# Peptides against a protein of PDB entry 4KTY: the designs that were tried, part 191

Target 1, 266 residues: chain A of PDB entry 4KTY
Amino acid sequence: YVLNDIGVIFYGEVNDIKTRSWSYGQFEDGILDTCLYVMDRAQMDLSGRGNPIKVSRVGSAMVNAKDDEGVLVGSWDNIYAYGVPPSAWTGSVDILLEYRSSENPVRYGQCWVFAGVFNTFLRCLGIPARIVTNYFSAHDNDANLQMDIFLEEDGNVNSKLTKDSVWNYHCWNEAWMTRPDLPVGFGGWQAVDSTPQENSDGMYRCGPASVQAIKHGHVCFQFDAPFVFAEVNSDLIYITAKKDGTHVVENVDATHIGKLIVTKQI

## One batch from the design tools (peptide; made by RFdiffusion4, then SolubleMPNN)

Design b2_p26_5_s2 (from b2_p26_5, 17 letters changed)
Fold by OpenDDE base, seed 3:
Structure b2_p26_5_s2 (fold): chain B 266 residues (1-266), chain A 26 residues (1-26)
Amino acid sequence: as target 1 above (266 residues)
Amino acid sequence: MEEEKKKLLEKFLEFMKSNPSSVFTP
């Protein structure tokens, strides 16, 4: 989890699982220096740099460009004219070195690119880390632990009212650490996510959230446990928006979100 | 009921795929 510099990232769909190779390159020249530079750009205190909780949280913020001129600019509109298409990246090294050289965010990333770069960052700093892929990954936009899908009376999705979304797949990271800030038993793997999805206390960041806590339905523990829980366990709530302005729950589907979670054992 | 859920899911996923701000990776 620290020494392996080449990995496999799962993607695609639950019924058509695909893999791509990713070179983490945590031992390549300039990469550790770049990771330290990232923490410098975050203005992270030296005293905090030895704390994996703080480091992983800062990393989740800084690997994305939002808020803080971090490493990667996300793009999901299939317009990549001013940079590199996310699918063209094969590893973290070129991205991190470009960031270090230009001192500007690198274009462009999507979830597996964010996860790949973040994995390099964590491993460079001695934090055991792995990438996980969640198929049918929910993005809860209003922190209610469910996916509200608004439908018109004709059955079409009301795009104006529907704020929540579902990824066919989403990649994030798990980082290994103790959690002295949590009750005993909630250390170990912590979910951290650098893909800019939701604002967490003023910044686009996510985690560390205790995987054990989430598995047992504990969403009250820092950081961002409700969001991560929703990614893997949201119910789909189909709500018909009536012409008179009333909303009626027509169906609830608890079977599809988080249908498959995959990670490579290294 | 299950068939209805499947139909709804298919419609929703199709919407997500066709939306300009798609969350489906090409």
Scores: peptide ipSAE 0.353, ipTM 0.819, DockQ to the pose 0.564
Fold by OpenDDE base, seed 5:
Structure b2_p26_5_s2 (fold): chain B 266 residues (1-266), chain A 26 residues (1-26)
Amino acid sequence: as target 1 above (266 residues)
Amino acid sequence: MEEEKKKLLEKFLEFMKSNPSSVFTP
């Protein structure tokens, strides 16, 4: 989880799993220096740089450009006119070196690009890390731990009312660390995500969230456990919006969100 | 009920692909 400089990222759909190679390049010239530069740009104090909790949280914020002129600009509009299409990247090295050289955010990334660069960042700093792919990954935007899907009377989705969304797949990272800030037993793998999805205490960042805590429903534990829990365990709530303004729950599906979570074990 | 859920899911998947406010990566 630290020594391997080439990885595999899972993507596609739950019934058609695909893989892509990604070069992390954590040992290539200038990469460690760039990771240190990222922490410098974050104005991270020296004492905090030895704490994987702080480092992973800062990395989660800084790998995306939002808030802090971090590494990558996300784009999902399929235009990419002012940069490199996300699919054209094959590894972290060119992205990180461009960021270090230009001192400006690099365009463009999507989830696997964010996860790839973040994985390099973590590994460079000695934090064991892996990329996780979640198929049918929920994006709960109102912190109610469910996916509210509003339907018109004709059965079509009401796009105006439906604010929650689902990725066919989403990639984030898990980082290995102790969690002395949590009760005993909630160390180990921690979910961290640099794809800008939701605001967490004033910044687009996510984690570290204890995987064990999430598995046991402890969503009160820092950081961002409710959001990560929702990504993997939300129910789909189908609500018919009637013409008279009333809402009726039509169906509940608890079987599809987080249907498959895949990660490379070595 | 299960068939209904399948139909609803299909409609939702279509929404994810076509709605710009949805979060869907091809």
Scores: peptide ipSAE 0.346, ipTM 0.819, DockQ to the pose 0.520
Fold by OpenDDE base, seed 1:
Structure b2_p26_5_s2 (fold): chain B 266 residues (1-266), chain A 26 residues (1-26)
Amino acid sequence: as target 1 above (266 residues)
Amino acid sequence: MEEEKKKLLEKFLEFMKSNPSSVFTP
């Protein structure tokens, strides 16, 4: 997980799974220096740089440009006029070197680009890491562990009330570390995500969230376990908004979110 | 019930694809 410099990222849809190659290049010239520079830009204390919990959390914040002029500007508008379209990137090296050279956020990224760059960052710093793709990935916007889909009386989605969303696929990272800050047994793989989705204690970051804890339904542990849990295991709650302002749950679907979670073993 | 859930899901996904704030990726 640390030594492999080329990977495969799964994307597409659950019924049309696709793969793309990604060059991590964690051993390329200037990449380690850039990773250190990223931590410098984050004003991370030297004492914390040896702690994978702190490093992965800082990395999740700094790989995206939000809040802190981090590495990548996310864009989903399909225009990309002032940079490189997310689909044009083939690896992390060019992105990281551009960031180091320009000292400005690089345009543009989407989830697999964020995950690719973040994977390089983690591996470069000696943290075993892999990319995970979740199909039908929920984005719980109100932290209630469910996807609230509001319907008009005619059955159409109420766009004003429906704030939660779902990705056809979403990529994030898992990083291997001990978690002395958690109860015994919740070390190992930790979910971390640099795609800017939700604010976590003042910054767009996510994790590390214990995969074991989430797997066993323990969402009370730091960091961001409820959000990650919801990405993979939220129920779809269909709510009819009545004209009188009342809400009625019409249907519950517990079978579609997190329909398929894929990661490469090597 | 299953057919209704399928229909609801299809409507929701269609909404997501058509919404300007859609998070569906190419």
Scores: peptide ipSAE 0.337, ipTM 0.810, DockQ to the pose 0.551
Fold by OpenDDE base, seed 4:
Structure b2_p26_5_s2 (fold): chain B 266 residues (1-266), chain A 26 residues (1-26)
Amino acid sequence: as target 1 above (266 residues)
Amino acid sequence: MEEEKKKLLEKFLEFMKSNPSSVFTP
């Protein structure tokens, strides 16, 4: 989780799992310097750089370009005219070196690119990290731990009534660390995500959220546990939007979101 | 209830397929 410089990222569909190789390159020339530069750009004090909680949280913010001119510009519109299509990247090295050289955000990334670069960042700084792929990953926009699916009276989906969404798959990271800021037992793997999804206390960042806490339904612990919980365990709430403006919950499906979570064992 | 859930899920999945504005699949 630290020494491996080549990894596998899972993607595709739950019934058609696909894999791609990703070169992390955490030991290649200039990469450590770039990671330090990233922390410099974040204005992270030296004392905090030894704390994996702070480092992973800063990393989750800085690997995306939002708020702080971080590493990667996300794009999901299939228009990548002013950069590299996310699918063209095969590793973190070129991205990080471009960022270091240009001192400007690199275009473009999506979840696996963010996760790949973030994984390099974490590993480079000695934090054990892995990429996690969640199939049918929920994006809870209104922090209700539900995935609201609005239906017209005819049964068709109306996506305009909510900002909640479901990714066919989403990649984020788990970082290994102690959590002295949490109760005993909630150390170990922490979910962190650099894909800009939601604002967390003023910045597009996510985590570290205790995987153990989330598994046991404890969403009250910092950071962003409710959001991560929702990604993997949201109920699909089917709501019929009536013509009169009323909303009626038609059904609840607790079995679809987070249907499969995959990560490399070694 | 289960059959209804299945139908709703199918509708949702169809919607997702028709609106692939989600994540790019390499």
Scores: peptide ipSAE 0.202, ipTM 0.741, DockQ to the pose 0.687

Design b2_p26_5_s3 (from b2_p26_5, 16 letters changed)
Fold by OpenDDE base, seed 2:
Structure b2_p26_5_s3 (fold): chain B 266 residues (1-266), chain A 26 residues (1-26)
Amino acid sequence: as target 1 above (266 residues)
Amino acid sequence: SKEKKEKLLKKFLEFMKSNPSAVFTP
């Protein structure tokens, strides 16, 4: 999880799982220096750089360009005229070296690009890390641990009221560390995510969230456990918005979010 | 009913396809 410089990222759909190669390049010239530069740009003090909890949280913020002029600008509009299409990237090295050279955010990334670059960052700094793909990954934006789907009376989705969304797939990272800030047993793999999805205490970042805590429903543990829990375990709540302004729950589906979570095992 | 759930899911998925999502074209 640290020494492997070439990886496989899972993507596609739950019924049509696909893989792509990704070169992490954590041992390439200038990459470690760039990772240190990223922490410098974050104004991270030297004492914090030895703490994987702090490092992974800072990394989750800095791999995306939001808030802090971090590494990657996300784009999902299929128009990438001012940079490189996300699908054109084959590894982390060119992205990180461009960032270091230009000192400006690199365009463009999507989830697997964010996860790939973040994986390089973690591994460069000696933190065991892997990429995880979740199929039917929920994006809860109101922190209620459910996906609220508002429907018109004709059964069509009300796009104005429906704020929550579901990715066909989403990639994030798991980082291995002890969690002395949590109760015993909640160390090990921690979910961290650099794709800018939600604001976490003032910045677009996510984690580290204890995978064990999530598995056991302990969403009160720092950091961002409710959001990560929702990504993998949200119910779809279909709500009809009546003309009189009332809301009626028409259906609840607990079977579609987080159908499959895949990661490469050693 | 199961049929109702399937219809609702289909409509939701169609809605999602019309909105920005993770897009990878090989």
Scores: peptide ipSAE 0.345, ipTM 0.810, DockQ to the pose 0.680
Fold by OpenDDE base, seed 4:
Structure b2_p26_5_s3 (fold): chain B 266 residues (1-266), chain A 26 residues (1-26)
Amino acid sequence: as target 1 above (266 residues)
Amino acid sequence: SKEKKEKLLKKFLEFMKSNPSAVFTP
């Protein structure tokens, strides 16, 4: 996981899984220096740089530009006039080197770009990391572990009634580390996400969240376990918004979110 | 009912298809 320079990122649809290559370039000239620079920009103390928990959390914040002028500016509007379209990137190297050179956030990224760059960051710093793709990935905005889907009386979705959303697919990272801050057994793979989705204690960051903890329903463990849990296991709550202002729960679907989670096993 | 659930899912999937959150153009 640390030594592999080229990866595969899964995307597309659950019934039409697609792959693209991504060059992590963790051994390329200037990349490690850039990763150190990222931590410098984060004002991360030297002692913390040896702690994968702190490093991965800082990385999740700094790979996105929000809050701290981090590496990548996200854009999802299909208008990328002031930078590179997310789909045009083929690896982390150009992004990281541009960031280091310009000292300004690089435009633009989406989830797989964030995940790719973050994977490089983690690997550069000796943290085993992989990219995970979740199909039908929920974005719980109100921290209720539910994905509220509001329907008009005609059955059509009204997305304006909630900030909750579902990605057709979402990419994030898993980083391997011990979790001495958690009970025994919750080390190993930790979900970390640099795509700016939700504010976590003042910054757009996510994780590390214990994959084992999440699998066993332990959402009380730091960091951001409820959010990650919701991404992979939230119930779809279909709510009809009636004209009279009443809401009626039409159905609960516990089987759709996180329908498929794919990662490269090496 | 099962039919109702399938109908709701279909509507949601149609919405998702029309409003993709992540855009990847290969």
Scores: peptide ipSAE 0.277, ipTM 0.787, DockQ to the pose 0.599
Fold by OpenDDE base, seed 1:
Structure b2_p26_5_s3 (fold): chain B 266 residues (1-266), chain A 26 residues (1-26)
Amino acid sequence: as target 1 above (266 residues)
Amino acid sequence: SKEKKEKLLKKFLEFMKSNPSAVFTP
């Protein structure tokens, strides 16, 4: 999880799983320097740079360009006129070296690009890391641990009221570390995500969230455990919005979010 | 009930694909 410089990322649909190769290149010339530069741009103190909790949290913020002119600009509108389409990237090295040389965010990324670059960052700094793909990945934007789907009386989705969303797939990272800030047993794999999805205490970042804690329903632990929990375990709540302004729960589906979670073992 | 859930899910997924504010990766 540290030495491997080439990986496989799972993507596509749950019924049509696809794989793509990704070159992490954590040992390539200039990559370590770039990772240090990223931490410098984050104004991370030297004392924190040895703490994988702090490093992974800073990395989750800095791999995306939001808030801090970090590494990658996300784009999901299929318009990539001022950069490289996310699908054209094959590894982290070119992205990181461009960032270091230009000192400006690199265009463009989506989840697997963010996850690929973040994986390089973590591994380069000696943090064991892997990429995880979640199919039917929920994006809970109101932190209620459920996916609220508002329906019109005719059964169509109310686009104005429905703010929550679902990715067909989403990629994030797991980083291995001890968590002395959490109760015993919640070290090990920690979910961290550099794709800018939600604000976490003032910045677009996510994690580290204890995978063990989430697995056992402990969402009260830092950082961002409720959000990560919702990504993998939200119920779909279909709510009919009546003309009189009342809301009625039409259906609950607990079987579709997080239907498949895949990661490479090596 | 199962059929209803499948129908609702299908409608939701169609919404996700068609709504520009919805998040769906290619």
Scores: peptide ipSAE 0.329, ipTM 0.798, DockQ to the pose 0.532
Fold by OpenDDE base, seed 5:
Structure b2_p26_5_s3 (fold): chain B 266 residues (1-266), chain A 26 residues (1-26)
Amino acid sequence: as target 1 above (266 residues)
Amino acid sequence: SKEKKEKLLKKFLEFMKSNPSAVFTP
């Protein structure tokens, strides 16, 4: 989880799983320097740089360009006219070196690019890390731990009312660390995500959220446990919007979100 | 019912395919 410099990222659909190679390059020339530079740009105190909780949270914020002129600009508009299409990247090295040289955010990334670069960052700094792919990954926008799907009376989805969204797949990272700030048993793998999805206490960042806490429904534990919980365990709530303005819960599906979570063993 | 759930899921999946605002895809 630290020494392997080439990885595999899972993507595609739950019924058509695909893989792509990704070169992390954590030992390449200039990469460690760039990771230190990222922490410098974040104005991270030297005393905090030895704490994997702080480092992973800062990395979550800084791998995306939002708020702090971090490493990658996300784009999902399928244009990519002012940079490199997300699909053209094959590893972290070129991205990180471009960032270090230009001192400006690199265009463009999507979830697997964010996860790839973040994985390099974590491993380079000695934090065991892996990429996780979640199929049917929920994005809860209103922090209610459910996906509200509004239906017209004819049964079609009302796109205007339906604000919550789902990724066909989403990639994030898990980082290994102790959690002395949590009760005993909630150390180990921690979910962290650098793809800019939601604001977390003033910045687009996510985690570290204890995987064990999430599995046991302890969403009160820092950081961002409710959001990560929703990504993997949201119920689909089908709500019929009647012409008279009333809403009626039509059905609840607790089995669709987070159908499959995949990660490489090394 | 199971049939109702399957029908609703089908409609949701169709929505996901046709409405990028509701589903983020690379």
Scores: peptide ipSAE 0.335, ipTM 0.801, DockQ to the pose 0.501

Design b2_p26_5_s4 (from b2_p26_5, 16 letters changed)
Fold by OpenDDE base, seed 3:
Parts: C-alpha cells; sequence; structure tokens
Structure b2_p26_5_s4 (fold): chain B 266 residues (1-266), chain A 26 residues (1-26)
C-alpha cells in the first residue's frame, strides 16, 4: 500500500463500473516536503505527527480547502472557470506541487481527486492507505442515519425539504492504524474522507472511523462513524409532505444505499 | 411492493440527475 505509486480508482455507476489510473507519486521530488508543509499549514504539533489518528484527521481537513485554505477546492457545477476541471487531473503530484508553490488552494477537485491526493498524503507519511468507492453513496445532511426523501402529494420530490442526497458513486480513503482510543478489535482499516461533505466538530473533515465498528453497527465511536455508516447503510425514507403540514412515511427502501463497495486489492 | 419501491427510486434518481454529482468524462 505504501510502495505503490500508481493506482486504480473505481467510478461510474453500479451497473457500469469504470476504472481510471491515478498516479500517487509519493516518492516524487517535493511531494514529501509538500505533505510536511500541509501539516505545517495545519499548525499541527510535532508531537501529534507520529500519531496516525491525528495525522489522518488533519489530512482529511487539509486536503480540502474549506476552513483552513487546504489543498483542493471542490466544484461540481460543470463550469470550472479559473482552474482545472476535476477530470483533467491524472495524479496527485501536479496538485500538491502547485499547492506548495502557490500556497493557495488548487482548483478543482471532486471525490476521486480528493481521494487521490489524500491517498498520496497518507502513503507519503508512511500510513498504509487505499481508495474506496461506494456506489449509491448517501450523504446524510442531518445525522439521523437515514435518507429523508420528501415527496409532494403528486409524488414528485420536494427539493426544498429534501436536504439529503445520494451520489451515484463516492470515493474516500481507508487508512490502516491501531486505535488505542477505541475498544479492542476496532483497529485496522479506518475510513477517512477529505471531500468536503459535512462539518465535524467545527471543520469539514471525516474520520478516522473504524471500518470494523461501522461494519458491526457501532456508530458511537469517534470519529464521524454515524456519517460514514449512513453513507453505506442508510435506508431511503420516502415521506409525503401533506399540504396541511403533516408528514407521512410512504415507503422505506433498505436495499439501495451502499449497493457496492469496491477497492483495489494489492 | 417492489414495483412501488422501484417507481419511487426512479423518481428520486430523476431528481438527483438534476443536481450536481460526481462526474468523470474521459
Amino acid sequence: as target 1 above (266 residues)
Amino acid sequence: SEAEKQALLDKFLEFMKSKPSAVFTP
């Protein structure tokens, strides 16, 4: 995981899985220096830099530009003026070197770009890491572990009330580490996500969340386990908003979120 | 029913298509 500098990222639809290559370039000149610079910009204490829990959490915050002028600006508007379209990137090296040189956030990224850069960051710092793609990935906006889909009486989606959303696919990272802050058995792979989705204790960051804990429905453990759990296991709750202001649950679908989760095997 | 769930899902997916999403175009 640490030695591979070229990877494969899965994307597309659950019924039309696609792959793209991504150059992590963790051994390229200037990349380690840039990763250290990222931690410097985060004002991370030297004592914490040896702790993969702290490093991965800081990384999840700093790979996105929100809050802290981190590495990448996200954009999903399909315009991408004043920067590089997310699809044009082929690896992490150019992004990280641009960030180091300009000392300003790089435009633009989407989930696989965030995941690619974050994977480089983790591997560069000696943390085993891989990219995970979740098809039909939920974005729970209110942390209630379900996808609330509000419908008008005519059956159309009420866009004003429906705050939750689902990605056709979403990429994040898993980092390998011990979790002495958690009960025994919840070390190993930890979900971390640098794509800015939700605020976590004051910053757009996510994880590390124990994959084992999430797999077994333990969402009470730090960090952001409920959000990650919802990404892969939310029920779709269809709620009809009546004109009189009442809400009626019309249907519950537990079969679609997290339909497929894939990662490259090494 | 499964048919009803599929119909609802189709409506939801149609709604999602109108919103920004992760897109990679080679």
Scores: peptide ipSAE 0.350, ipTM 0.811, DockQ to the pose 0.621
Fold by OpenDDE base, seed 5:
Structure b2_p26_5_s4 (fold): chain B 266 residues (1-266), chain A 26 residues (1-26)
Amino acid sequence: as target 1 above (266 residues)
Amino acid sequence: SEAEKQALLDKFLEFMKSKPSAVFTP
């Protein structure tokens, strides 16, 4: 198992890469108990707790507060009056212990906080895990594997029609496991994400999606492979909405999404 | 052209600045 309890998280922009330290603390007192408590809150049966596929999927749901009163409340509005600003956290331990003691979601997190806490959760339960940062990370809102950018005739973005978005950076996790539910060769690293981005079969969760499957374009493999694929490989499709109501593809850019993916070697 | 793509990207990025995004202030 990974014994390193201090990690490095990459953030910033592709042309201005930044790093910060994060203390996972997976071996500190009370953390294992808290991870078990999280699974209890998820009403996860005992038989499922031995399956890293189920554990990582449940974890991706429970590390965020949506749907199930999970660990962290996300906030991106720069107003953090009722909790701790995401940037103030330095590790997972305080967050998890607060969740255990209060039995209420902890405020507030953003992607690297979600990823940090999720990394602790996975490692604590014996699942090898690491944090991955994707620069120019796409958020496909309509599940078409494209970033549809609608433009006015003057070249400005049509904000009403443009639903897809791109993060300057986004952090998620990769968890190491066997995937007997997939064809041979698609075990190993699996993408999992606890930042609440899209609903996956009734809950805000993501993964596990086989990294090898994604790399080879196998978006039909469970779980959430299309979404993860889009995060790292979507084309920017610039569509001009004409006054006559027609849509014309003006340009396609395949060079920006997923331009750089970084992870610390564990 | 690459110049056209860059111009389009710049417009898109400008649009994205008006939306909630990952914010980190040390």
Scores: peptide ipSAE 0.340, ipTM 0.813, DockQ to the pose 0.658
Fold by OpenDDE base, seed 1:
Structure b2_p26_5_s4 (fold): chain B 266 residues (1-266), chain A 26 residues (1-26)
Amino acid sequence: as target 1 above (266 residues)
Amino acid sequence: SEAEKQALLDKFLEFMKSKPSAVFTP
């Protein structure tokens, strides 16, 4: 989880799982310097750099370009005229070295690119880390721990009312650390995500959220546990919007979100 | 019913295809 410089990332769909190799290159020349530079750009004090909780949270913010001129610009519109298409990247090294050289965000990334670069960052700094792929991954926009799907009376989705979304797959990271700020037993793997999805206390970042706490239904602990919980355990709530303005729950599906979660055993 | 849930899911997922999503082409 620290020493491997080449990994496998799972993607595709739950019934058509695909894999790709990713070169992390955490030991390549200039990569450690770049990781330190990232923390410098974040204005992270020296005392905090020894704390994996602070480092992973800063990393989740800085691997994306939002808010702080971080490493990667995300794009999902299939128009990549001003950079490299996300699918063209094969590893973290070129991205990180370009960032260090240009001192500007690198274009472009999607979830597996963010996760790949973030994995390099964590491993380079001595934090055990792995990439996790969640199929049918929910994106809860209003922090109510459910996916609200609004339907017109004709059965079509109401795009104006439906704000929540689902990824066919989503990649994020788990980082291994102690959590002295949480109750005993909630250390170990912590979910962290550098793909910009939701604002967390003023910045696009996510985690560290205790995997054990989430598994036991504890979403009250820092950081961003409700969002991570929703990604893997949201109920689909189908709501019919009547012509008279009333809303009626049509159906509830508790079985599809987080249908499969995959990570490579190293 | 399970059939109804599947039909609703299929409709929702079809709607989501019109939105930005994670796509990787090797």
Scores: peptide ipSAE 0.341, ipTM 0.818, DockQ to the pose 0.624
Fold by OpenDDE base, seed 4:
Structure b2_p26_5_s4 (fold): chain B 266 residues (1-266), chain A 26 residues (1-26)
Amino acid sequence: as target 1 above (266 residues)
Amino acid sequence: SEAEKQALLDKFLEFMKSKPSAVFTP
């Protein structure tokens, strides 16, 4: 989880799992320097750079360009006219070196690119890290730990009311660290995500969220545990919006979000 | 019912096709 410079990223569909290699290149020339540069750009105090909690949180913010001119510009429009399409990247090295050289955000990334670069960042700084792929990954917009799907009376989805969304798959990272800021037992793997999904206390960042805490339903602990919990364990709540403005829960499906979570073992 | 849930899921997934999603083409 630290020494491997080539990894596997899972993607595709739950019933058609696909894999691709990703070169992390955490030991290649200039990569460590770039990681330090990233922390410099984040104006991270030296004292914090030895704290994996702070480092991973800063990394989750800085690997995406939002808020802080971080590493990668996300794009999901399938155009990518002003940069490299996300699918063209094969590893982190070129991205990080371009960022270091240009001192401008690199275009473009999607979740696996963010996760790949973030994995390099973490490993480069000595934090054990892995990429996790979640199929049917929820994106909770209102922090209610559920996916609210509003339906018209005819059964069609009300696009205006339905703000939550689901990724066919989403990649993020887990980083290994102690969590002295949490109750005993909630150290170990921490979910961190650099894909800019939701604002977390003023920045597009996510984590570290204790995987153990989330697995046991503890979403009250920092950072962003509710969001991560929702990604993997949200119920689909089908709500019929009546013409009179009332909402009626028609169905609850607890079986599809987080249908499969895959990560490479060792 | 499970059939009903599947039907609802199908509708939802159809709706999601119009939304940004993770796309990777090898």
Scores: peptide ipSAE 0.325, ipTM 0.800, DockQ to the pose 0.630

